# Designs tried in a protein design run: peptides against a protein of PDB entry 4Z63. Part 110

Target 1, 334 residues: chain A of PDB entry 4Z63
Amino acid sequence: LCLGMNDLTGNIPEDLFHLKRLNLLGIQENRLSGSLSREIRNLSSLVRLDVSWNLFSGEIPDVFDELPQLKFFLGQTNGFIGGIPKSLANSPSLNLLNLRNNSLSGRLMLNCTAMIALNSLDLGTNRFNGRLPENLPDCKRLKNVNLARNTFHGQVPESFKNFESLSYFSLSNSSLANISSALGILQHCKNLTTLVLTLNFHGEALPDDSSLHFEKLKVLVVANCRLTGSMPRWLSSSNELQLLDLSWNRLTGAIPSWIGDFKALFYLDLSNNSFTGEIPKSLTKLESLTSRNISVNEPSPDFPFFMKRNESARALQYNQIFGFPPTIELGHNN

## One batch from the design tools (peptide; made by RFdiffusion4, then SolubleMPNN)

Design b2_p16_1_s3 (from b2_p16_1, 7 letters changed)
Fold by OpenDDE base, seed 5:
Structure b2_p16_1_s3 (fold): chain B 334 residues (1-334), chain A 16 residues (1-16)
Amino acid sequence: as target 1 above (334 residues)
Amino acid sequence: SSSSWVTTVEPRTSPK
């Protein structure tokens, strides 16, 4: 049953929960309000539940043990409060959990040893507090992780050295500290292609340790951190780099010539730093900017990117990295 | 004139 993208109001009719053979319930992008009924437990055949972009409130019901086929739960952009229900945090069937932009709170806890199918987790823009869950690497299929805009004070856990499944990671604006430790840990994530760390590490030094290596890194965004230092030499070994944003830092020195050696680099933002010297002539030879054939078939993260041209502007949503216009932004380096 | 470009990469989930 798909009723998304309407102007439906009120709550879900109780009789809908009698549909024991229902595999898909999509009621996203409505004005549905109240609590999500516990009677959703009666939908024992449910594979996909999409209640996103509504006015739901209260706690998410702890009934996911009665939903053994549930693979997709989308509840983003609601008013949900409390924690992740225990049955949801233990779901062996769940592939994708999206609860971004709610009011979920407390310590983030998932039983990753039970969540054997979880491949995508979006809990961005909530009120989770405490530390990042150290057991996330135990989610052996977890590729996409958005935990941005929570209050995860502290550092990236050392256990994330073992996060082999991790491909797309965002921790933007989560009050993280110690960028040197974070990068030193995350370099061990051999499948990491996208790393977004914007609005963390305030005033720290960007490490220039040549021992750091991100083999498969395609997207690095570490904007608006007030980071000191220079363009890091370790980044030159990330031959697959496509998007680099280090804007709104306090980076100094020259833009190195190796920045033009990235064959796939189509988006570069180094604006609002303190870079000096000449613009490298190698930037004029970027194949990605001269070739019309950008390979569109690259895996994109399950989370969109947002670009704001200014603090007052509406963020532009890009569902794919390739949706970014080919850009070289070097402005406001003084 | 500082370009007020704040690239806030806020991962919003696109429904796949």
Scores: peptide ipSAE 0.037, ipTM 0.687, DockQ to the pose 0.265; fails the geometry check
Fold by OpenDDE base, seed 4:
Structure b2_p16_1_s3 (fold): chain B 334 residues (1-334), chain A 16 residues (1-16)
Amino acid sequence: as target 1 above (334 residues)
Amino acid sequence: SSSSWVTTVEPRTSPK
């Protein structure tokens, strides 16, 4: 049943929960309000639940133990409060959980040992606090993680060295500290292709440790951290780099010539730093900017990128990395 | 105008 993209108001009719054979419930992009009914438990055949972009409030009901086939739960952009309900945090069937842009709070706790099918987790823009959950690497299929815009004080857990499934990771604006530790840990994530760390590590030094290596790194975004230091030499070994944003830092020194050696680099933002010297001539030789047909049939990351030009500006959603316009931004340097 | 770029990565909700 798909009722999305309407002006439906009120709550879900209770009689809807009598549909025991319902596999797909999509009621997204409405004005549905009140609590999400506990009677969702009666939808025992449910595979996909999309309640996103509504006015739902209260706690998410703890009924997911009665939904053994549920693979997709989409609840982004609601008014949900409380935590992740225990049955949801233990769901063995769940592949994707999206609860971005709610008012969920407390410590983030997932039973990753039970969540054997979880591959995508979006909990961005909530009120989670405390530390990052150390057991996230136990989610053996978890590839896609957005935890941006929460209040995860402290450091990236050491356990994330074992996060072999991690491919796409955003921790933007989560009050993280110790970028050296974070990078030193996350370099062990062998499948990490996208790393977004914007608005963390306030005023720290960007490490220039040549021992750091991100083999599969395609996207690195570490903007608006007021980071000090220079362009990190370790980044030159990330031969698959496609997007680099280090804007709004306090990086100094020259832009190195190796920045033009990235065959796939099509988006570069080094703006609002303190870089000096000449623009590397190698940037004019970036093949990605000269050849129109980079049909990179790469599986588009399961993550939209959100780009905000201004704090007050509406975030532009880019569903694909390749949706970014080819860009070189070097403005506002010394 | 200090355009503070805030890039976040969020999982695609692929409309299937």
Scores: peptide ipSAE 0.043, ipTM 0.691, DockQ to the pose 0.272; fails the geometry check
Fold by OpenDDE base, seed 2:
Structure b2_p16_1_s3 (fold): chain B 334 residues (1-334), chain A 16 residues (1-16)
Amino acid sequence: as target 1 above (334 residues)
Amino acid sequence: SSSSWVTTVEPRTSPK
């Protein structure tokens, strides 16, 4: 049953929960309000539930133990409060959980040993606090993780060195500390292609350790951290790099010539730093900007990217990295 | 009610 993209108001009619054979319920992009009914438990055949972009409030009902076939739960952009209900945090069937842009709070707790099918997690823009859950690497199929815009504290857990399934990771604007530790841990994630760490590590030094190596890194965004240091030499070994943003830091020294050796690099933002010297001639030879015949294996995270011109500007949404215009930004380096 | 803010996974942003 698909009723999305209407002006429906009020609550879901109770009789809808009599549809015992319903596999898909999509009621997204409406004005549905009140609590999400506990009677969703009666939809025992449900595989996909999409209640996103509504006015739902209250706690998410703890009934997911009665939904043994549920693979997709989309609840983004609502007014949900409380935590992730225990039955949801223990769901063995769930593949994708999207609860982005709610008012969920407390400590983030997932029983990753039970969540054996979880591959995508979007909990961005909530009110979760405390530390990052150390047991996330126990979610053995978890590839896509957005935890941006929460109030996490401390460091990236050392356990994340074992996060083999991790491919797309955003921790943007989550009050994290110790970038040296974070990079030292995350380099062990051999499937990591997309790393977003923007708005963390306030005023720290970007490590220039030649022992750091990110094997499959395609997208690195570490903007607006006020980081000190220079262009890190370890990055020169990330030969698959497609997008680099180190803008709005306090980086100094020269832009190194090896920045032009990245065959797939089509988006470079080093703006609003303190770089000096000449623009490397190698940047004029970037194959991705000069040749039409470059096959780019684009990373495909389940979370969108956003670009803001300034704080008051509307963010532009990009669902794909290739949607970014080919760009070299070196402005405001003084 | 829905939150007035959206998740930021931003390559380009202004300082806060």
Scores: peptide ipSAE 0.042, ipTM 0.649, DockQ to the pose 0.091; fails the geometry check
Fold by OpenDDE base, seed 1:
Structure b2_p16_1_s3 (fold): chain B 334 residues (1-334), chain A 16 residues (1-16)
Amino acid sequence: as target 1 above (334 residues)
Amino acid sequence: SSSSWVTTVEPRTSPK
């Protein structure tokens, strides 16, 4: 049943939950309000539940143990409060959980040992507090993780050295500390292609440790951290780099010539730093900007990127990294 | 006027 993208109001009719054979319920992009009924438990054949972009409030009902076929739960952009229900945090069937842009709070806890199918987790823009869950690497299929815009104070857990499934990771604006430790840990994530750490590590030094290596790194965004130091030499070994944003830091020294050696680099933002010297001539030789035909058939990250150029601006959604306009921003360096 | 372009890249989960 797909009723998305309408102007439906009020609550879900209780009789809807008598549809025992329903595999897909999509009621997204409406004005549905009130609590999400616990009677969802009656939809025992449900594979996909999309209640996103509504006015739902209250706690998410703890009924997911009665939904053994549920693979997709989309609840982003609602008014949900409380925590992740225990049955949801233990779901062995769930592949994707999206609860971005709610009012969920407390300590983030997932039973990753039970969540054997979880591959995508979006909990961005909530009120989770405490520390990052140390057991997140126990989610052996978890590739895509957005935890941005929460209050995860402290450091990246040491256990994330074992996060082999991790491909996309955003921790933007989550009050993280110790960038040296974070990078030292995350370099062990051998499948990591996208790393977003914007608005963390306030005023720390960007490490220039030549022992750091991110082999598969395609997207690195560490903007608006007020980071000190220079362009990190270890980044030159990330030969697959496509997008680099280090804007709004306090980075100094020259822009190194190796920045133009990245064959796939099409988006570079080094603006609003304290870089000095000449613009490297190698930037004029970036193949990605000169050749029209780089069909980088990359597996699109399962997550669209949001580019917000200003705090007041509407975030532009890019469903693919390649949706970003080819860009070199070197402005506002003093 | 320094155009304060702050690129904040945030993932959205595509409903696949």
Scores: peptide ipSAE 0.033, ipTM 0.683, DockQ to the pose 0.229; fails the geometry check

Design b2_p16_1_s4 (from b2_p16_1, 8 letters changed)
Fold by OpenDDE base, seed 3:
Structure b2_p16_1_s4 (fold): chain B 334 residues (1-334), chain A 16 residues (1-16)
Amino acid sequence: as target 1 above (334 residues)
Amino acid sequence: SSSSWISTVEPRTTPK
């Protein structure tokens, strides 16, 4: 049943919960309000539940043990409070959990040993606090993780060295510290292609350790961190790099010539730094901007990107990496 | 634009 993108108001009719054979319930993009009914437990055949973009409030009901076939739960952009209910945090059937842009709080806890099917987790823009959950690598299929805009004070856990399934990782604006440790840990994530760390590590030095290596890195965004140092030499070994944003830092020195050797690099933002010297001639010969059509059909993160221009302006949303226009931005270096 | 940066921080928005 798909009733999304309407102007529906009030609560879900009780009779809807009598549909025991229902596999898909989509009621997204409405004005549905109140608590999400615990009677969703009666939908025992449910595979997909989309309640996103509504006015739901209260705690998410702890009824997911009665939904053995549930693979997709989308609840982004609501007013949900509390934590992730225990039955949801232990769901063996769940593939995707999206609760982005809610008011969920407390310590983030997932039973990753039980969540054997979880491949996508989006909890961005909530009120989770404490530390990053050390057991996330125990979610053996977890590929996509967005934890942006939470208050995960501290460092990236050492256990993330074993996060082999991790491909897309966002931690933007999560009060993280110690970029050297973070990169030293995350380099062990052999499948990591997208790393977004914007608005963390405030005023730290960007490590220039040549021992760091990110073999499969395609997207690196570390903007607005006030980072000191220079263009990191270790990045030159990331031959698959497509998008680099290091804007709004305090990086110094020359832009190295190897920046133009990335065959797939189509988006480069080094603006609002303190780079000096000449623009590398190699940038004028970037293959992606001259001769090569970049495949727009490459896998992308499940979480959106946002380009923020002004604090008062609405950020531009990009759902795909290749939605960004080919860009070389070197402005405001002094 | 030189006055912009990329993040994954979704602005708080309300449904329509």
Scores: peptide ipSAE 0.412, ipTM 0.849, DockQ to the pose 0.752
Fold by OpenDDE base, seed 2:
Structure b2_p16_1_s4 (fold): chain B 334 residues (1-334), chain A 16 residues (1-16)
Amino acid sequence: as target 1 above (334 residues)
Amino acid sequence: SSSSWISTVEPRTTPK
């Protein structure tokens, strides 16, 4: 049943929950309000539930143990409060959980040992607090993780060195500290291609440790952290780099010539730093900006990116990395 | 752009 993108209001009719053979319920992009009924438990054949972009409120009902076929739960952009219900946090069938842009709170607790099928987790823009859950690497299929805009104090857990499944990781604006530790840990994530750390590590030094290496790093965004230091030498070994944003930091020194050696680098933002010296001539030879043979169809994170022009401006949404225009931005340096 | 930065911080939005 697909009723998305209408102007439906009120609650879901209770009689809808008698549809025991229903595999897909899509009611997204409406004005449905009230609590999500616990009677969704009656939809025992449900594979996909999309209630996103509504006015739902209250706690998410703890009935997911009665939904053994549920693979996709999309509840982004609602007014849900409370935590992730226990049955959802223990769902063995769930592949994708998207609850971004809600008001969920408390400690993030997932039984990753039970969540054997979870491959995508989007809990960005909630009110979770405490620390990053150390057991996330136990979600052995978890590839896509967005935890941006929560309040996860402290450091990236040491256990994340074992996060082998992790490919796309977003931690923007999550009150994280110790960038040196974070990078030191996350370099062990051999499948990590996208790392977004914007608005963390306030005023720390960007490590220039030659021992750091990110094998498959394609996207690195560490913007607006007020980071000190220089262009990190370890980054020169990330030969697959496609997008680099280190803007709005306090980085100094020269822009190194090796920045132009990245064959796939199509987006470079080093703006609003304190870089000095000449613009490397190698930037004029970036193959990605001159060649026609760029694959624009690469795997992308499930979470969107946002480009903010300033703190007060509405961010532009980009659903794919290649949605960003080819860019070299070196403005507002010394 | 010269005055922008990238993040994954979704602005709070209303559905409609």
Scores: peptide ipSAE 0.430, ipTM 0.854, DockQ to the pose 0.779
Fold by OpenDDE base, seed 5:
Structure b2_p16_1_s4 (fold): chain B 334 residues (1-334), chain A 16 residues (1-16)
Amino acid sequence: as target 1 above (334 residues)
Amino acid sequence: SSSSWISTVEPRTTPK
């Protein structure tokens, strides 16, 4: 049953929960309000539940043990409070959990040893506090993780050295500290292609340790951190780099010539730093900017990107990396 | 040039 993208109001009719053969319930992008009914437990054949972009409130019901076929739960952009229900945090069937932009709170806890199918987790823009869950690497299929805009004080856990499944990771604006430790840990994530760390590590030094290596890194965004230092030499070994945003930092020195050697680099923002010297001539030879055939079929994170303009309250949303226009921004350097 | 930066922080939009 798909009723998304309407102007439906009120709550879900109780009789809907009698549909025991229902595999898909999509009621997203409405004005549905109240609590999400516990009677969802009666939908024992449910594979996909999409209640996103509504006015739901209260706690998410702890009924996911009665939904053995549930693979997709989308509840982003609601008013949900409390924690992740125990049955949801232990779901062996769940592939994707999206609860971004809610009011979920407390310590984030998932039983990753039970969540054997989880491949995508989006809990961005909630009120989770404490530390990042050290056991996330135990979610052996978890490749997409957005934990942005929570209050995860401290450092990236050392256990993330073993996060082999991790491909797309966002921790933007999560009060993280110690960028050197974070990068030193995350370099061990052999499948990591996208790393977004914007609005963390305030005033720290960007490490220039040549021993750091991100083999498969395609997207690096570490904007608006007030980072000191220079263009990191370790980044030159990330030959697959497509998008680099280091804007709104305090980076100094020259822009290295190796920045133009990235064949796939189509988006470069180094603006609002303190870079000096000449613009590398190698930037004029970027193949990605001269070739019309950018392969559009590369895997993208499940979480959206946002381009925020300082002067505008409106952020532009980009659902895919290739949605960004080919860009070289070097403005506002001194 | 419009000074911008990329993030994954969704603006708290109330569902329209």
Scores: peptide ipSAE 0.415, ipTM 0.847, DockQ to the pose 0.779
Fold by OpenDDE base, seed 4:
Structure b2_p16_1_s4 (fold): chain B 334 residues (1-334), chain A 16 residues (1-16)
Amino acid sequence: as target 1 above (334 residues)
Amino acid sequence: SSSSWISTVEPRTTPK
């Protein structure tokens, strides 16, 4: 049943929950309000539930133990409060959980040993606090993780060295500290292709440790951290780099010539730093700026990117990396 | 030059 993209108001009719053979319920992009009914438990055949972009409030009902076939739960952009209900945090069937842009709070807890099918987690823009959950690497299929705009004070857990499934990771604006530790840990994520750490690590030094290596890194965004240091030499070994944003830091020294050796680099923003010297001539040899082979089937993060222009402006949303125009930004340096 | 930066910080939005 698909009723999305209407102007439906009120709550879900209780009689709808008698549809025990229903596999898909999509009621997204409406004005549905009130609590999400616990009677969803009666939809025992449900595979996909999309209630996103509504006015739902209250706690998410703890009924997911009665939904053994549920693979997809989309509840982004609602007014949900409380935590992730225990049955949802223990769901063995769930592949994708998207609850971004809610008011969920408390410590984030997932039973990753039970969540054997979870491959995508989006909890960005909530009110979670405490520490990053150390057991996330136990979610053995978890590939896509967005935890941006929460309050996860402290460091990236050491356990994330074992996060082999992790490919796309976003932690923007989550009050993280110790970038050296974070990078030292995350380099062990052999499948990591996208790393977004914007608005963390305020005033720290970007490590220039040549022992750091991110073999599969395609997208690195560490903007607006007031980071000190220079262009990190370890990054030169990330031969698959497509997008680099280190803008709005306090990086110094020269822009190294190896920045032009990235065959796939089409987006470079080093603006609003303290770089000195000459613009590397090698940047003029970036063929990716003249010839762009965009793979339509190239895997991408499930979470969107946002380009923030100023405090008052609405951020532009980009759902795909290749949605960004070919860019070289080197402005506002010394 | 650009006054922008990339993030994954979704602006807090109110549903329609």
Scores: peptide ipSAE 0.426, ipTM 0.857, DockQ to the pose 0.828

